# Peptides against a protein of PDB entry 6DSZ, part 19

Target 1, 361 residues: chain A of PDB entry 6DSZ
Amino acid sequence: NYVVTAQKPTAVNGCVTGHFTSAEDLNLLIAKNTRLEIYVVTAEGLRPVKEVGMYGKIAVMELFRPKGESKDLLFILTAKYNACILEYKQSGESIDIITRAHGNVQDRIGRPSETGIIGIIDPECRMIGLRLYDGLFKVIPLDRDNKELKAFNIRLEELHVIDVKFLYGCQAPTICFVYQDPQGRHVKTYEVSLREKEFNKGPWKQENVEAEASMVIAVPEPFGGAIIIGQESITYHNGDKYLAIAPPIIKQSTIVCHNRVDPNGSRYLLGDMEGRLFMLLLEKEEQMDGTVTLKDLRVELLGETSIAECLTYLDNGVVFVGSRLGDSQLVKLNVDSNEQGSYVVAMETFTNLGPIVDMCV

## One batch from the design tools (peptide; made by RFdiffusion4, then SolubleMPNN)

Design b1_p9_2_s2 (from b1_p9_2, 4 letters changed)
Fold by OpenDDE base, seed 3:
Structure b1_p9_2_s2 (fold): chain B 361 residues (1-361), chain A 9 residues (1-9)
Amino acid sequence: as target 1 above (361 residues)
Amino acid sequence: SELEKYLEF
């Protein structure tokens, strides 16, 4: 009996930061194929708390805090379209991961989107949105009393959605998305009606964005709106203000991931296909009426890391770099540059042993 | 530098 100790997966395909174990604890959650790893972030580093096996490859992993919850809940969607909402419970030394709700959200009819599964949560926790299939947007209403995740589809006229997010500060849940048609790439918004199960006209649109526009970042209040990341440009739009930059430094490699540093959306980390780490900066302008508007956008090179599949800011300038192709890293951002001009210092490296091919022999 | 002011955490 060769107990082939199946090596645990080491390639990271998702990471999130929040308050999952308690209201006070800062957690790092890491998705490694079918495994979820839960850490507490401490002054001494990452303390492992729990590992959880999922019934499939994790495709979406998002923390969210419904109104009246003391800590975050975890939404997971697998590549086999199994959805669940998880809660952490601790009673003394006993640690349990409780399934609050679950469901299968697979459709019998639909073309799976070539850009993969996208899952997003409304900032006010009214719904979960899923782009699983071309020409469909799936909605899961968030109801506390419902143990069964029920979903419905809304038809999208835009068949080729590149990325989608929920916007902040909207009276109704509002999506912003990049899509491609024969004329190029465009940005559009829709309000989502839970009552009517349809889209209403959103607050704004931007036709003919950069041809390689690939990511949407929803910006929280006070700025609101969205950032659109391309290969050559970064643009901001909120319905009233448009701003675009084309920093030469981003043309060298495609930006592939992002993470918000500040709760107010003043800073974002960006990672590219060469493992370069950038800071995107939103410069504010305070108006005489007390409104805050975006004055300018800046991009600054911080340094180099492993090629990020995902980034998450922890605290005190510490960033987790989740890598699928290389070693994952815990890095420190420093105020002062080193001799090479880098502001990034590796604190810890997590060896990636590569894809465990499940050879079902 | 102009960057240093944005690396405060």
Scores: peptide ipSAE 0.303, ipTM 0.891, DockQ to the pose 0.832
Fold by OpenDDE base, seed 4:
Structure b1_p9_2_s2 (fold): chain B 361 residues (1-361), chain A 9 residues (1-9)
Amino acid sequence: as target 1 above (361 residues)
Amino acid sequence: SELEKYLEF
């Protein structure tokens, strides 16, 4: 019996950072197909803690901290619609990943969306939202004592959702999404009523955005609102303020991923299809009443990396570049550029062996 | 540079 130790997947399809192992530990969690790798971020680099096999390809992986939890919980959704909430527990040297809740969220009726699975968590941890099927938004209420993830659907009139996020600072859970109709692409918001299981009108909308608007970034307080990333433009809207930029440098290649650097949403990393790494900058203006408004948006080229499937800022200017097509990297952002004008230095490279061809021999 | 202030971590 040749136990062909199936090569572990090396292509990264998701990464997140937070405090999963403890309140104090900074973790990097990496999704590689069916495998979840958990690291502690240290001054010496990434320390492996645990690897977990999932019962399917990880499609969504998000950390969240419900009220009263000391550390983050992990939401995972697989491509087969198995949902779970995971907790890290350590007792001495024994490390367990505990399933706090689970469920299958597959619908018997629905067209799977062509843009794939989107999973989002309300910043106040009131619910999880899932765009699995065209014309449906699935809601999983987050109840502390519920071991069974129960979901319900709300009908979306907008059949072709491109991206969706929960907004910050909203009294009710509020989604912001880019959708396409015959007239073009648009941004809309809805409030989600858990009680009535319906959408209410959201605080704002932006009709006729850029034709290739592809990503929504929810911006934390004090700015609030959302950033919409297109091929040629980056726009900000919060209901009261609109700002758009069209930096020529982003036209060279499509931005495909982003990650927030600062808790206040003042800086974001952007990665494009050519492996260019950018910093998106939100410049603040403080008003006389103490309110903070967005003054300007800027995009700066930092350097080149592997083509990012996902990005995550760790600490001290260290960024993990999760790559599906190339080698994943740890990179350092420096204040000073090198001789080539790059602010990016590769610290570590993780070889990608490509897709595991399950040779069912 | 103006970028230096944004690369402080």
Scores: peptide ipSAE 0.255, ipTM 0.868, DockQ to the pose 0.797
Fold by OpenDDE base, seed 2:
Structure b1_p9_2_s2 (fold): chain B 361 residues (1-361), chain A 9 residues (1-9)
Amino acid sequence: as target 1 above (361 residues)
Amino acid sequence: SELEKYLEF
């Protein structure tokens, strides 16, 4: 009887940072197929706290802080449509991951979207949005006392959604999404009415964006609005301001992931399919009335890493590069470039043994 | 460089 010790999955398919273990701790949470790894970020590196087995592949993993919570809660959706909200509790040396709420959000009717599962959380924690099926937007209202995650669907006229986010600074929960139709790709916004369970007209739209526009980044205040990333261009729109750049350097490889560096959305990390790491910069202009507007967008090449599936800025210029195809890395961003012009230094490398083919014997 | 100011963390 060979006890094949099932190797733990090493390929990273998601990562997030926040204050999950306490209000004071900075955490890195890593999704590796069915496993969630929880770390505390320390001056000495990543301290492992707990590993959690999930009942399926993690498809969505997002931290959020409802009003009146001292620390972040974790939303997880599995590829089998099991949703949960998790809370970290520690009592002395005893560490528990508590399920605050759970539910299965699978529909009996619907075509699963070919672009996969998208899960987003409203910045004001009013709802979770899910794009699971073509032509449907699922809403999970966030209520503190609800142990059962209840969802409803809103019909989405746009059948081919590429990416979707909730916008910041909106009175009502507002989504911004890239969609494709026979005329090309477009950006649209909708307000989500929890009361009426319908979409209302959003604040703005942008028809005929770049044909390969693939990602939406919701930008915090004071800028607001969204960044749209394509193959050839990066655009900003907030309803009043539009700005587009087409830096030749991004044409060389498709940008596949992003992460916000600054809470105010002034800097973002971008990773491409060749493992290049970029900084996207939002230059501010202060108006005479004290309003802050976007002056310019800039992209700078920082260096090369493993091919990122996900990026997470931690602190002090330290970035976690979660890789599915290669080794994950902890990297340091430096002010000064090396002799090769790179601002990136690898601090730690986490070996990826590749996809564990579960040989069911 | 102009980039150095954006690499302060």
Scores: peptide ipSAE 0.300, ipTM 0.894, DockQ to the pose 0.847
Fold by OpenDDE base, seed 1:
Formats: sequence, structure tokens, C-alpha cells
Structure b1_p9_2_s2 (fold): chain B 361 residues (1-361), chain A 9 residues (1-9)
Amino acid sequence: as target 1 above (361 residues)
Amino acid sequence: SELEKYLEF
């Protein structure tokens, strides 16, 4: 009996940082196909806490904190459309991952979107939004007492959504999305009415963005609005202010992932298909009335890492680089560059053994 | 550099 120890998946397909184990603990959560790994971030590095097997490939993994919760909850959606909300509970040495809510959100009718599954959470935790199928936006209302994740669809006129996020600082849940039509790519906003189960007109739109605009970043207050990342340009819009940059350095390779460094949205990490790590900087201008406006956008090359599938800032300039194609890394950002002009130092490398072929023998 | 100010954590 050769117990073929099933090799654990090593390719990372998602990562998130938050306070999942407690209000005080900083956690790194890593998705590796059907496996969820939970770490505590310490001064000495990553301490493993728990591994969780999921009933399918993790497609969405997001932390969120509903009002009155002391710590973050975890939303997971699998590639087979199984949704759950998970809570971490510890009693002495006993660690349990509790399913607070679950449901299957698959539709019997719909064309699966070519750009894959998108899952987003409203910053005020009013709803989860899902783009699973063309021409549909699925809404899961967040109710604390509901163990069954119920969803409804709202029809989107825009059939080819590229990316979507919830905006910050909106009275009603508001989505911002990039979509493609025969005229090109555009940005639009919609308010989501839970009562009427429909879209209302959003605060702004931007027609004819860059043809390869691929990502939306929702910017927190005080700036608000969104950043749109393309192949050639990075643009900011908040309804009142528009700003665009076209730094030549981003044309060399497509930006594929991003992560916010500062809670106020002043800095973002960007990763490209060549493993280059950038900092996107939002330069502020303080007005005489105490309002903060965006003055400028800058992009700076920090260094080179493994090709990121996902990035997450931890603390103290430490970043986790989750890689699908290469080794994942824990890297340190330094104030001073090394002799090669890099601000990035690898602290730890996690070997990627490649795709696990489940040979059912 | 101007970048150094943005690499403080």
C-alpha cells in the first residue's frame, strides 16, 4: 500500500490580509486551489494556525467586518458556485472554522462570463455582489441571522463587464465597473437598490477609456472614487475630479494585480506579468477648508519578484507575493535601494511544485 | 529621494 501522500497544492490563486482569528491578530489567508491556509503575521514571520479543505476550487476569497462584529468574517465562493461565510473560533487549543451561512448561487440559465468569476463586498457590508454570468449582477444581501445565503439577480444592460468594485462613501451601495461594447471600453456606476432589486443611476460615468482598461480599484475616503488601470494608462475619477497618467514603464508588461497599502488609499502595490513590483502613489492636496483632493498620480518601480497572481500588504513594509506560475514570496520593502536600485528584498520563498495532477489510479 | 518618503511604513 503506497500511501501516495497527496501533494498539497503549492500554486497560490488568492490571498487576503485582515483580522480573522481575533481583532488583534493580523492574518494572512492563502488560497491554494481547494485549500485555505491561515497564518498569523508575527515579527518572526508567518505562523501557521489552520488549514481548511474546501469543497471546490476557491474562486473568491474576501474578508469583511459587519457592524457589531469584533473580527473579520470570510466570504468564499468556489468555482462550482458554492458560497459560504466562515468565522474563526478558538476555545483554548481547539480551533474551529464555523460556517455561519452557505448557499449555492448557480443559475440554471446564463452564459458564464469569459473574464471569470468576480466577487465583491460593499464596504459598509450591506451586500455581496457577484458577476458570474453576462448581463447579470447577483446580489446577496448580508443579514446576520440568515444561515442561508439567498441571492437575486439584477439585469445589466452592459453584457461584457471586465471588472467591478463597490465604491466607498456612498449613501447607497454603488458599483463601478469597466465594460466593453462595440465602441470600446467604458466606466459606469450604478446604485444598487435592495428594496426594488434594481439599479439606479450612479454618480458618474466615463466613456471611451483605454481599450485595454482591465482593473477597477475603489479608493477609500477622503479621496473616494476609483482608479482604472489599463495597459498604457492609469486614470482616477471620483465624479468631480479626473486625472490620467501614461507612464512608459507600465507599457513593458501588463499589470495583473493590485493591493492597497494604506487604509486611506494613498499607496497601492501593482504587479505585472514580468514580476515587476510597482508602487502607485496618490499625492494629496489639502484645501483651506480641510478637504483632501488628489493632486497627482505617480508610479514607481520598486523591484522584481515572482510573477504575482495576487499581492497583499501585511505590515511594516512586508508584502506577500502569491504566485501561481512561480514561487510565492514574503518580501520586505526598504526605504533605501540596494546596489541594483531595488527596494525589494526577499525574506522567505515558498516553493511551487506546479499543478497537482490528481491521477486517480 | 521623493520615493523614500513613500517607503516609510
Scores: peptide ipSAE 0.339, ipTM 0.914, DockQ to the pose 0.805

Design b1_p9_2_s3 (from b1_p9_2, 4 letters changed)
Fold by OpenDDE base, seed 2:
Structure b1_p9_2_s3 (fold): chain B 361 residues (1-361), chain A 9 residues (1-9)
Amino acid sequence: as target 1 above (361 residues)
Amino acid sequence: SELEEALKF
């Protein structure tokens, strides 16, 4: 009887940063199939703190800080539709991951979306939104006292949602999404009424975006609005301002992931299917009334990494490149380019041993 | 350069 020691998963399928262990600690959380790895970011690199086995493949992993919480909470949704909200507690050397709330959000009726599970959190922590099934948007109200995650569905007329985010700076929770219909791809917004359990008309829409528009980035204040990333173009819209760029360099490979660098949304990292790393820059214009508007969008090639499934800016130009197809990396962004014109230097590489083949012995 | 400014963290 060869006890094949089950190899730990090495392929990264999600990563997030925030203050999960404490208010002061900067954490990196990495999802590797059914495993959650928790690190503290230090000047010496990533310090492992805890590893947690989940009751299924992690499909969504998001940090959020409800009002009055001293540190971030973690929302996890598994591919089997098990949802939980986790809290880190430490008492001396004892580390506990506490389930504050849990629930199963599977519906008996609905077509699972071909583009997979999307999970998003309202920036004001009013709700979690889930696109699990075509023609449905699931809402989990965030209530501090509720240990049971209760959800309801709102019917979505747009059956083919490609990506969805909550917008910033909205009085009511507002989603922005790219969808496809027979006429092409479009962007639409809806306000989400928790009280009435329905959609209201959102602040803006943009019909006939690029045919391959694939990602929505919600931009924080002062800019607000959203960035729409396609194969050929990057567009910004906030209801009042529209701006589009079509840098030839992005046509070479599909952008597949993004991460915000600045809290104010002035810089984003972009990763493509060739492992190219870009910086997306939002140039500000200060108006005479003190309002900040978008002046321009720019994309700069930084260098090459492993093909990112997820990107996480940490601090001081350090980026975690979570890879499913290759080795994950910790990289440094430098002001000066190397001899090859790259601004990216690999600091650490994490070997990916490939997919766990469940050999049933 | 504009890129150098964008890489200041």
Scores: peptide ipSAE 0.387, ipTM 0.923, DockQ to the pose 0.832
Fold by OpenDDE base, seed 1:
Structure b1_p9_2_s3 (fold): chain B 361 residues (1-361), chain A 9 residues (1-9)
Amino acid sequence: as target 1 above (361 residues)
Amino acid sequence: SELEEALKF
């Protein structure tokens, strides 16, 4: 009996950084199909801590810290709509991944959205939002005492949502989304009433954005608002201020992923379909009243990497490039460019062996 | 440069 040791998946389909193992540890979590890999980020590199098998392909993976938790919890949604909230527990040498809550969030009726599953968490940890089906926004209230993830749907008038995020600094949970109608693509906001299980009018909207607007980035305070990324343009809006740039360099290839570098949202990494890595910069202006406003947006080409499915900033200019199509990389951003004009240096490369054909024999 | 400042971590 040749036990064909099932090759472990190597293609990365998600990554996230946070404090999952402890309040002090910086972790990198990597989703590889049905497998979750947990690392501690050290000065010497990535230290493996645990691997976890999931009951399906990981579709959403997000860290969040409810008020009064010492470390982050992990939300996972699978492609089969199994949701769970996971906690890391260590007792001496024993490491356990504890399921705090779980549930199946599949609906019997609904058209699965063509842009796939979107899962988002309110920055204040009031709820999880899911776009699974056209014309529906699913809400999972976050309750510490509830081991069963219960969800409800709110109807969206906007049937073709492209991307959605929760905004920062909102009194009520507020979503910002790009949607498409017969007139083009637009941005809208809604407040989510957990009590009434309905949408209320959001703080702002922007009609007729770029036709290929594909991503929403929620910007933390002090700026607030959102960044909308298209094929040709990057726009910022917070209700009071609008700013748009159209740098020719981003038109060469579609931006497909992003990650925030600074907690205050001053810098973002952007990755495109050619493996180019960019820095998006939010230039601040301090007003006489001490308020901070956005002065300008700038995009800088840093260098080239593997084609990113996901990006996550770790620390000290180190970035994990999660790749589905190529080798994943740990890269260093340097202040000085190399001889080729690149600010990116590969520190470590993780071989992608391609799609695992599970031969069920 | 402005880029050098953007690459300080």
Scores: peptide ipSAE 0.383, ipTM 0.922, DockQ to the pose 0.823
Fold by OpenDDE base, seed 5:
Structure b1_p9_2_s3 (fold): chain B 361 residues (1-361), chain A 9 residues (1-9)
Amino acid sequence: as target 1 above (361 residues)
Amino acid sequence: SELEEALKF
């Protein structure tokens, strides 16, 4: 009787940082297929707090803080379209992960998007948006008293959405997305009306972006707007200002993930398909009226890591590199480069044992 | 350098 101890999944497919266990604790949450790992970030490193088995592969994992919550809640969507909102509760030594709300958001009709599931949360916590199917945007209204996650669909004219985010600083929930049509790739915005369950015209659009534009980053205030990342270019747009850079260094490999370093959106980490880690810098200009505008964009190569599936900045220049293809890493960003010109030092490496082949014997 | 300043956390 070989009890094949089911090896725990080691490949990381998502990571987020926030205050999930308490208002004061900084947490790293790691998704490994059906497993959620919860850590507290300490001066000594990552302290494991809880492991949670999920009823399916985690496809979306996002922390959010509704008005009047002291700590973050966790939204999870599985690959089987089970949605839940989780809360951490501790009573003495007893730790519970409580489902505050749940629902199945699968549609009977729709083509599952080839680019996979996208889940986003409005920065003001008014709704969750889901791109599950081509030509549909699913909305889950966030209501504090609702234990059942109810969703509705809004039809998108744009059938091939590449990436989508909610913008910051919008009176109504506003999405910004990259889409592809026969003419190329474009960026568009829509306001989402919860009342009318429809899209209204958004504040801006940008037609004919780079052909390989693949990611949207919503930029917080004071800048606002969005960053669009392509293969060859990085662009910023906020309706009033447009900036584009085409640093040759990013052409070598496709940027595949990003994470915001600063709450004000001044710095972002970027990871590419070769495991290169970059810093994207937003240079500010203060106007005579006291308004802050974006002056320039810069990209700096920091070093090399495992190929990131996801990145999350923790604190004090420490970054978690979640890898699906290689070992995940905890890395330190240093002010001074090493002899190889790298600003990245691996602090800890988490072995990826690869896919567990379920050999049905 | 500007990069060194950007790596201050």
Scores: peptide ipSAE 0.388, ipTM 0.924, DockQ to the pose 0.824
Fold by OpenDDE base, seed 4:
Structure b1_p9_2_s3 (fold): chain B 361 residues (1-361), chain A 9 residues (1-9)
Amino acid sequence: as target 1 above (361 residues)
Amino acid sequence: SELEEALKF
């Protein structure tokens, strides 16, 4: 019996940072197909802590901290619609990943969306939202004592959702999404009623955004609102403030991923299809009443990396570049540019051996 | 520069 030790997957399809192992530890979690890798971020680099096999390809991986939890919990959804909430527990040298809750969220009816699975968590941890099928938004209420993930569907009139996020600072859970109809692409918001299991009218909408608007970034307080990224433009909207930029540099290649640097949403990393790394900057203006408004948006080219599937800002200007197509990297952002004008220095490179073709023998 | 400020962590 040749135990073909199947090579471990090396292509990264998701990454997230938070405090999963403890309240104090900064973690990097990496999804590689069916494998979850857990690292502690240290001054010396990434320290491996645990690897976890999943019962399917990881499609969604998000950290969240419910009220009263000392550390983050992990939500995972697989491509086969198996959902779980995981907790890290350590007792001496024994490390256990505990399933707090699980469920299968597959529907018997519905067209799987062509843009794939989207999973989002309300910033206040009231619910998980899932766009799995066209014309449906699935809600998983986050109840502390429920070991079974129960979900319900809300009908979504907008059949072609491109991207969706929960907004910050909303009294009720509020989604913001880009959708396409015969007239183009648009942005809309809905409040999600857990009680009535329906959508209510959201605070704002923006019709006729850029035709290639592809990503929504929910912006934390004090700014609130959302950033919409297109092929040619980046726009901000929060109901009261609208701002758009069209920096020529982003037209060269499609932005495909983003990650927040600052907790207040003042800076974001952007990665494009050519492996260019950008900083998106939100400039604040403080009003006389103490309100903070968006003054301007700026985009700065930092340098080049592997083509990012996901980006994760760690700490001290260190960024993890998770790549599916190339080698993943740890990179350092420097204040001073190198001789080539790059602010990016590769610290470590993780070889990608390509897709594990499951040779069903 | 504005970029130097953006790269302060």
Scores: peptide ipSAE 0.378, ipTM 0.920, DockQ to the pose 0.793

